# Peptides against a protein of PDB entry 3B8E, part 195

Target 1, 230 residues: chain A of PDB entry 3B8E
Amino acid sequence: PFLIFIIANIPLPLGTVTILCIDLGTDMVPAISLAYEQAESDIMKRQPRNPKTDKLVNEQLISMAYGQIGMIQALGGFFTYFVILAENGFLPIHLLGLRVNWDDRWINDVEDSYGQQWTYEQRKIVEFTCHTPFFVTIVVVQWADLVICKTRRNSVFQQGMKNKILIFGLFEETALAAFLSYCPGMGVALRMYPLKPTWWFCAFPYSLLIFVYDEVRKLIIRRRPGGWVE

## One batch from the design tools (peptide; made by RFdiffusion4, then SolubleMPNN)

Design b2_p26_4_s1 (from b2_p26_4, 21 letters changed)
Fold by OpenDDE base, seed 5:
Structure b2_p26_4_s1 (fold): chain B 230 residues (1-230), chain A 26 residues (1-26)
Amino acid sequence: as target 1 above (230 residues)
Amino acid sequence: MEEEVEKLKERMRKLLEELERLGLEL
């Protein structure tokens, strides 16, 4: 998100607080929970890894973790960001290059896409209003990410949801997201303004996309073992 | 479970407040 902020000169889509909430709040417990996941039902049917030839971390795993899933998460967050700004009169095309004037406290006549003027305070409220839904979008997408990371080849439907700690992690991150989003004073204390409940649904298509993508990937792996998709 | 979640929420809130005070606002 910060790279796009710099390159496109758009208002900051994700604040430091929200980054910390992701890294320390929503990622830690789920990541620990994966250590308690049951082995895949077919794991004992697989050949032992050859430590001389088989890399523990391969380009395919890196591509999946950072290239594919991370990009879908970022797209989800930015989609939510652009929806909220558009709802407040700022269309995506108008945000390009707007950062300089947006962040200037002496400019109180920044126009939106409809010619309405916005004071510095109003703009900052809108900016901070975007941070919480961006964070919530990441959390909702992480539901799918966490679930798909349970297995390498087996479908979630084959593996099931038996890991109680993982289920706890999903509830914990969701409860934390709800707390930070709706607890009185969070707007002042953490710059996390409350979001409309409807904005939670902005993330669902991306969560579903990740889930469907991974299930299709796993289906391909099961049908063509040793393929480039593995 | 609920108590652990509430404790975690409160710890996270305090941590974030401290980090905000330290000027990690970027």
Scores: peptide ipSAE 0.000, ipTM 0.264, DockQ to the pose 0.103
Fold by OpenDDE base, seed 4:
Structure b2_p26_4_s1 (fold): chain B 230 residues (1-230), chain A 26 residues (1-26)
Amino acid sequence: as target 1 above (230 residues)
Amino acid sequence: MEEEVEKLKERMRKLLEELERLGLEL
């Protein structure tokens, strides 16, 4: 998010508070839950990691976690951000380079894509209106990410949902997202304004995409062991 | 409240940096 914010000079899609809520609130409990996941049915058939040659975190795991899945997650967040800004008159093409004028408190005549002028306060309300949906989109996409991280090769349907701590993590992050989105005062305290309930659905295609992508990936790994997808 | 939240953010950032140093990538 911040790289695109800098490169494209767009209004900030994700605030520091929302980042902290992701890192500490939505990622920590799910990550701990994975430590209690049952071993895959094939794990005992794998050779032990060679501690001299194999890194603890292999390049493939990094590429999957931070590259592929992280990119789909970011795309989901940005999609929600652009939808909300477009609903408020700011088309994605008009946002390019707008940051300087957007963040200037003395400019009260920033035009949207339809020629409507926006005061600084109105622009900041729209910006902060984007933070919560972006965050919620990340959480909804993390549902799929958490579920797919249970296994490397087995389908979720084969491994099952027996880890009660993982299920608790899914409810906890959802409850946190709902709390931050709808609790009175969060707009002032955290600059997280309430969501339209419809904006929750913006994330679902991306959550489904991650799930389908990973199930297809796992299917390929099962059919072609030792491939570049493993 | 904003100042306390900002202080909390700074503490959390430092904690995250320490956790990253400890190899606890969250």
Scores: peptide ipSAE 0.000, ipTM 0.199, DockQ to the pose 0.029
Fold by OpenDDE base, seed 3:
Structure b2_p26_4_s1 (fold): chain B 230 residues (1-230), chain A 26 residues (1-26)
Amino acid sequence: as target 1 above (230 residues)
Amino acid sequence: MEEEVEKLKERMRKLLEELERLGLEL
């Protein structure tokens, strides 16, 4: 999100506060929960990692986490962002390069795609209206990410959902997201304005896509061990 | 679970206050 904000010079799609809420709020408990996951049924058939040659974090893990899954998350968030701005009169093409004028508190006549003038305060309300649904989109996609991270080769249907701490993590991140989205005063404190419940459902296709993608990937790995997908 | 969520909320609030003090107008 922040890289596209800089490169495209668009209004800020995700506030630094919301980023911290993700990194320190919604991600910590789920990440810890993975330490309590049951070993895959084939783990004892795998050779132990050589700590001198085998990197703990390899290029493949980075490519999967940041390059594939992280890109799908970002696309989901940006889709929500562009829809909200378009509903408020700002088409995606008009947002390119707009940040400088958008963030200037002395410019009160920034025009939208329809020639309507927006004050600084009105623009900031619209910007902050985007932060909450972008955040919620990430959380909803993280449900799928957490579930797929349980195993490397086994399907979720083979491994099951027996990890109570992981289930707790899913409820915790969801409860936190709901609290930040709907608690009175969060608009002032966190610049997270209340979200229409319908926006939660906008993220579900992306979660489903991640889940289907990973199950297909795991199916390929099981059918062709040692392939380029592993 | 509610107590852990509340502890997490409090940690987040403190982090936000620290960010505001650092002049990160987010």
Scores: peptide ipSAE 0.016, ipTM 0.302, DockQ to the pose 0.087; fails the geometry check
Fold by OpenDDE base, seed 2:
Structure b2_p26_4_s1 (fold): chain B 230 residues (1-230), chain A 26 residues (1-26)
Amino acid sequence: as target 1 above (230 residues)
Amino acid sequence: MEEEVEKLKERMRKLLEELERLGLEL
């Protein structure tokens, strides 16, 4: 997210405090839940891989797969961000290079895509209005990530939802997202304004995309064991 | 993988700290 903010010179899509809430809050319980996941039925049946050849390839491929998932997460967040800004008159094309004028407190006549002038305060309200939906989008996409991370090779349909701690993690992160989104005072404390219920749905296509991507990946791994996708 | 994610998180945290030092009110 931050790299795109710098490169595209757009208004900040996600506040630092919100990033910290993701890193420290929403990721911890899911990560713990994965530690208690039941081993894949095939892991113990596999012959030990050659530690000299197979380890390096597998680590790189896992890193690449997680990098790809992280890119899909970021795309989901940015989609939600651009939707909200567009609803407030700022089309994505107009946001390119706008950051300098957006963040200048002395400029109170920044025009939107329709020629409406926005004060610094109004712009910051819109910016902070994007933080909560971006965060919630990450959480909703993390539902898919948490579910897919249960297994490296087996389909979710084969492994099932047996881990109660995983289910608890999904509820906890959702409850945290709801708390941060709707609790009075979060707009002041965390610069997270209340989320419109409709913006929750902006994340679902990306959650589904990750799920489909991972199931396809796992299907390829099952069909071509030892391939460059494993 | 968890270690790589943690390394990435740590790198991102350091990057954020550097950006905060650069006066970007993030």
Scores: peptide ipSAE 0.000, ipTM 0.251, DockQ to the pose 0.039; fails the geometry check

Design b2_p26_4_s2 (from b2_p26_4, 21 letters changed)
Fold by OpenDDE base, seed 4:
Structure b2_p26_4_s2 (fold): chain B 230 residues (1-230), chain A 26 residues (1-26)
Amino acid sequence: as target 1 above (230 residues)
Amino acid sequence: MDELVKKLREEFRELLEKLRELGEKL
């Protein structure tokens, strides 16, 4: 999010405080819960990792985590961001280069895509209205990410949902996201304005995409062991 | 905007269907 904010000079999609709430709040318990996941049924049939040749974090893992799943998560957040701004009169093409004028408190006549002028205060309300739905979108996508991380090769349907700590983590991150989104004073304290409940559903297609993509990947690995996808 | 969201959702659904078909063929 922050890289695109700089490169495209768009209004800030996600606040720094909100990013910290993701990294330290919503992701912590789910990540710890994976340590309690049951081993895959075939793990003892796999050759042990060669500690001299096989890196713990290899290029395939980086490509999967950051290049594929992380990119889909980012796209989900940006989709929600662009939808909200477009609902408020700012089409995606009009946001390019707008950051400088958007963040200038002395410019009170920034035009939207329809020629409506926006004051600094009005623009900041719209910006802060984007932060919460972007955050919630990331949390909803993280549900799928957490579930797919349970296994490397086996389908989630084969592994099942037996890890109670992981289930607790999903509820905890959701409850925290709801608290941060709807608790009075969060708009002032965290610049997270309350969102309409309908915005929670904007991320569901992306969660489904991650899930389907990973299940297809795992299916390929099972059918073609030793392929470039493994 | 409803049309753009609808179009993006439709493209996403098509992508998911293609991924599903690829997964079934593979």
Scores: peptide ipSAE 0.000, ipTM 0.188, DockQ to the pose 0.014; fails the geometry check
Fold by OpenDDE base, seed 3:
Structure b2_p26_4_s2 (fold): chain B 230 residues (1-230), chain A 26 residues (1-26)
Amino acid sequence: as target 1 above (230 residues)
Amino acid sequence: MDELVKKLREEFRELLEKLRELGEKL
């Protein structure tokens, strides 16, 4: 999010405080829960990792986590962001380069795509209105990410959902997201304004896409061990 | 906006169908 904010000079799609809520709030318990996951059924058939030659985090893992899955997450968040801004009169093409004027408190006549003028305060309300849906989109996509991270080769349907700590993590991150989105005063404290419940469903296609993509990937790995997808 | 969401849903459906077809061919 922040890279596109800089490169495209668009209004800030996700606030720094909201990013901290993701990294320290919603991601922590789910990440810890993976340590309690049951081993895959074929783990004893795999050779031990050589700690001197085999990196714990390899380029393939980075490519999968940041390059593929992280990109789908970012696309989901940005889709939500552009939808909200367009509903408020700012078409995506009009947002390019707008950041400088958008963030200037002395400019109170920034025009939208329809020629309506927006004060600094009105613009900041719209910006902060985008933060909550973007955040919720990330959380909904993270449900799929957490579930797919349970296994490397086995389908989630083969592994099952027996890890109670992981299930707790899914509920915790969802409850935290709901609290941050709907608790009175969060708009002032965290710059997260209340979200229409319908926006939770906007992320579901992306969550499903990640899940289906990873299950297909795992299916390919099971059918063709040692392929470029592994 | 409804059209963009519809278009994205359609593209997503098409992608799912293509993935299903690929899964059936594989």
Scores: peptide ipSAE 0.000, ipTM 0.186, DockQ to the pose 0.013
Fold by OpenDDE base, seed 1:
Structure b2_p26_4_s2 (fold): chain B 230 residues (1-230), chain A 26 residues (1-26)
Amino acid sequence: as target 1 above (230 residues)
Amino acid sequence: MDELVKKLREEFRELLEKLRELGEKL
């Protein structure tokens, strides 16, 4: 998100405080819950990792975690961001290069895509209105990410949802997201304004996409062991 | 609004596909 903010010179899609809420609030419990996941049925049939040759984190894992899934998450967040800004008159094309004027307190006549002028205060309200839905979008996409991370090769349908701690983690991150989004005073304290309940559904297609993508990937791995997808 | 969301979804889908292709090449 922050790289696109710099490169595209767009208004800030996700606030620093909101990032901290993701990193410290919504990610920790789900990540810990994975430590309690049941081993895949074939794990005892695999040879032990050679600690001298086999990296704990291989290039494929980095590519999957950061390159593919992380990019889909970011795209989901940016989708929500662009929709909200478009609903407020700022089309995505108009946002390119707008950051400098957007963040200038002395410019009170920034025009939207329809020629409406926006004061600095109004622009900041719209910006902060994007933070909460972006955050919630990340949480909803993280549901799929957490579920797909249960297994490397087995389908989630084969592994099942027996990990009660993982289920608790999903509820916890969702409850925290709801608390941060709707608790009175969060708009002032965290610059997280309440979102319409409909915004929770904006991320669902991306969550489903991640899930389907990973299930297809795992299916390919099972059918062609040692392929380029592994 | 629905048409805009649809268009944005299509654009993001195309972006996702391009990023996937890039990720497969990397």
Scores: peptide ipSAE 0.000, ipTM 0.188, DockQ to the pose 0.015
Fold by OpenDDE base, seed 2:
Structure b2_p26_4_s2 (fold): chain B 230 residues (1-230), chain A 26 residues (1-26)
Amino acid sequence: as target 1 above (230 residues)
Amino acid sequence: MDELVKKLREEFRELLEKLRELGEKL
């Protein structure tokens, strides 16, 4: 998100404090829950990693985490961001390069895509209105990410949802997201304005996409072990 | 396990409180 903010010079899609809430808040319990996941049924049939040739963190893992799943997550967040801004009169094409004028407190006549002028305060309200839905979109996508991370090779349907700690983590991150989104004072403290409940559903297609994508990936790995997809 | 979850919840609560305090100062 922050890199696109810099490269495209768009208004800030997700606040720094909100990013910290994701990294330290919503991700911690789910990540720890994976340590308690039951071993895959075939783990003992796999050869031990060769410490001389096999990196613990390989290019495939980086490609999966950052290049594939991370891109789908980012697309989900940005989709929600662009929809909200478009509903407020700012079409995606008009946002390109707008950051400089958007963030200038002395400019009170920034025009939207329809020629309506926006004060600095109005623009910041719209910006902060985007932060909560973007955050919630990430959390909803993280549901799928957490579920797919249960296994490297086995389908989620083969592994099942036996890890009660993971289930608890999903509820915890959701409850935290709801708390941050709806608790009074969060608009002032975190610059996160209350979210319309309908925006929770905006991320569901992306969560489904991640899930389907990873199940297809795992299916390919099962059919062609040792391929570039592992 | 319950103790670890409790500790994590406490640390998380402390972090949220610190974030709240930081947010009130900003």
Scores: peptide ipSAE 0.000, ipTM 0.281, DockQ to the pose 0.236

Design b2_p26_4_s3 (from b2_p26_4, 22 letters changed)
Fold by OpenDDE base, seed 3:
Structure b2_p26_4_s3 (fold): chain B 230 residues (1-230), chain A 26 residues (1-26)
Amino acid sequence: as target 1 above (230 residues)
Amino acid sequence: MEELVEELREKLRKKLAELEELGRKL
């Protein structure tokens, strides 16, 4: 998200505080919970890793976790961001290069795509209105990411949801997201304005896409062990 | 508060740049 903010010079889609809430709040407990996951049923049939040749984290795992899944998460967040700005009169094409004028406190006549003028305060309200739905979109997509990260090869349906700490992590991140989204004063403290409950559902297609993609990937790995998809 | 948010922005920019550099080294 922040890279596209710099490259496209668009208004900030995700605030610094919201990114910190992801990194320190919603990601930590789920990540710790994976340490308590049950071993895959075939782990004892795998050859032990050679610590001299085999990296603990291979390039494929990093590419999957940060590249592919992270890109789908970012796309979900940006979709939500562009829809909210479009509903407020700012079409995606008009946002390109707008950051300089958007962030200037002395410019109070920034026009939207329909010729309506927006004050600095009004623009910042719209910007902060995007932060919460973007954050919630990331959290909802992280549900799928956490669930798929339980196993490398086995389906989630084969492994099951027996890890109580992982289930707790999913509830914790959801409760934190709800608290940050709806608690009075969070608009002032964290620049996170309340969102309509309907915005939670905007992320579900992306969460489902990740889940289906990974189950298909795991199915391919099970059918063709040692393929390029592993 | 604004200074702390700016310092946190800069730390996040550094961490994102490190993640991007890690992503480029892939």
Scores: peptide ipSAE 0.000, ipTM 0.205, DockQ to the pose 0.021
Fold by OpenDDE base, seed 5:
Structure b2_p26_4_s3 (fold): chain B 230 residues (1-230), chain A 26 residues (1-26)
Amino acid sequence: as target 1 above (230 residues)
Amino acid sequence: MEELVEELREKLRKKLAELEELGRKL
């Protein structure tokens, strides 16, 4: 998010407070919940890892977690961001290069895509209105991410949802997201303005995409063990 | 408790502002 903010010179899509809420609030319980996940049905049929060659964290895990899934999450967030700005009169093409004028407190006549002038205060309200839905989008995408991370090889349908701590984590992160989104005073305290309920659904295609992607990946691994996808 | 929360909020706001300013200078 922040890199695209710099490169594209667009208004800030995700605030630092929302990032902290993700890192410390929504991700903590879900991440811990994975430690309580049941072993895959085939784990005892696998050879022990070679401690001399097999690292706990390899390039494949990094590529999967931070590369592919992280890119889908970012795309989901940006989609939600662009939808909200478009609903407020700012089409994606108009946002390119707009940051300089957007962040200038002395410019009170920034035009939207329809020629409506926006004051600095109005622009900042719209910017902060994007923060909460971007955060919520990440949480909704993390539902899929958490679910897919339960297993390395087995389908989620084979493993099932037996981990009560993981289920609790999903509810906790969702409840926290709802609290931060709708609790009175969050706009002043955290610059998290309330979101339309419809904006929750902006993330669902991306959550589904992650889920489908991982199930396909796992299917490939099951069919071709030792492949480049493993 | 409220004063401690407000002090923490103010410290957080200051650190966030510093980080934003550092992020703008980078």
Scores: peptide ipSAE 0.000, ipTM 0.222, DockQ to the pose 0.032
Fold by OpenDDE base, seed 4:
Structure b2_p26_4_s3 (fold): chain B 230 residues (1-230), chain A 26 residues (1-26)
Amino acid sequence: as target 1 above (230 residues)
Amino acid sequence: MEELVEELREKLRKKLAELEELGRKL
């Protein structure tokens, strides 16, 4: 997210406080929940790992977990960001290069895609209005990520949802997202303005995409053991 | 908990600064 903010010179899509809420609030409990997950049912069917050739963390696992899933999460957040800015008159093409004028306190006549002029305060309200939906989008996408991370090879339907701590983590992160989105004073304290209920649905396609992608990946691994996707 | 939050805030600030510096070099 932040690299695209710099490279494309667009208004800030995700605030520092919002990133902190993700790392401390929404990631911690789910990560702990995975430590208490039941052993994968296929573990006993795997060949013994060769400690001389097989790295503890396979480069493939790193690429899959951090590269691909993280990119889909970022795309989901940016999609929600662009939808909200477009609803407020700023089309994605118009946002390119706009950051300099957007962040200047002395410019009070920044035009949107429809020729409407926006004051610095109005622009910052719109920017901060994007932070909460971006955060909520990450949380909704993390639902799918947490569920898929339970197993390397087995489908979620084969392993089942037996971990009560994982279920608790999903409710906790959702409750935190709802609290930060709708609690009075969060706009002033955290720059997290209230979320329209419709914007929660912007994340669901990306959550579904992660789930489908991982199930397809696992299906390929099951059909071609020892392939480059494993 | 407050110390952990401050340490994480500082790590985030450092990563943000590194990303800003990387973005200035590009």
Scores: peptide ipSAE 0.000, ipTM 0.221, DockQ to the pose 0.029
Fold by OpenDDE base, seed 1:
Structure b2_p26_4_s3 (fold): chain B 230 residues (1-230), chain A 26 residues (1-26)
Amino acid sequence: as target 1 above (230 residues)
Amino acid sequence: MEELVEELREKLRKKLAELEELGRKL
């Protein structure tokens, strides 16, 4: 997120507080929940991997898989961000290079894509309005990520949802997302303005994409054990 | 358990470092 913010010179899509909420609230409990996940039913049936060759491959592939999932997650967040800004009159093309004028408190006549002028305060409200949906998008995508991360090779359908702590983690992050999105005063306290219920759906294609991607990845690994995807 | 606590600690350290780097850039 932050790299795209710098490179594209667009308004900040995700605030520091929302990043903290992701890191401390939504990522920690799920990460702990994965700790208590039952071992894959087939781990004990696998031959011991060669510690020299198979570690390097696995580390690269885990890094690539998490990198790819993280990229899809970021794309989901940015999609939600662009949808919200577009709903407020700022088309994605118009956002390019706008940051300098956007962040200047002395400029109160920044035009949107339709020629409407926006005061600094109005722009900051719109910017902060993006933070909550971006955060919620991350949470919704994390539902898929957390579910898929239960296993390296087995389908979610094969491993099942037996980990109660994982289910609790999914509930907790969802409850936190709902609390931060709809609790009165969060706009003042955390700069997290209320989320339109429709913006929850912006994340679903990306959560589905991650789920499908990982199931396909796992399917490839199952069909080609020892391949470059494992 | 220990490996997982270490992995969590490493993730936490990495996230803290990212937050510190973000905080320095803000």
Scores: peptide ipSAE 0.000, ipTM 0.200, DockQ to the pose 0.049; fails the geometry check

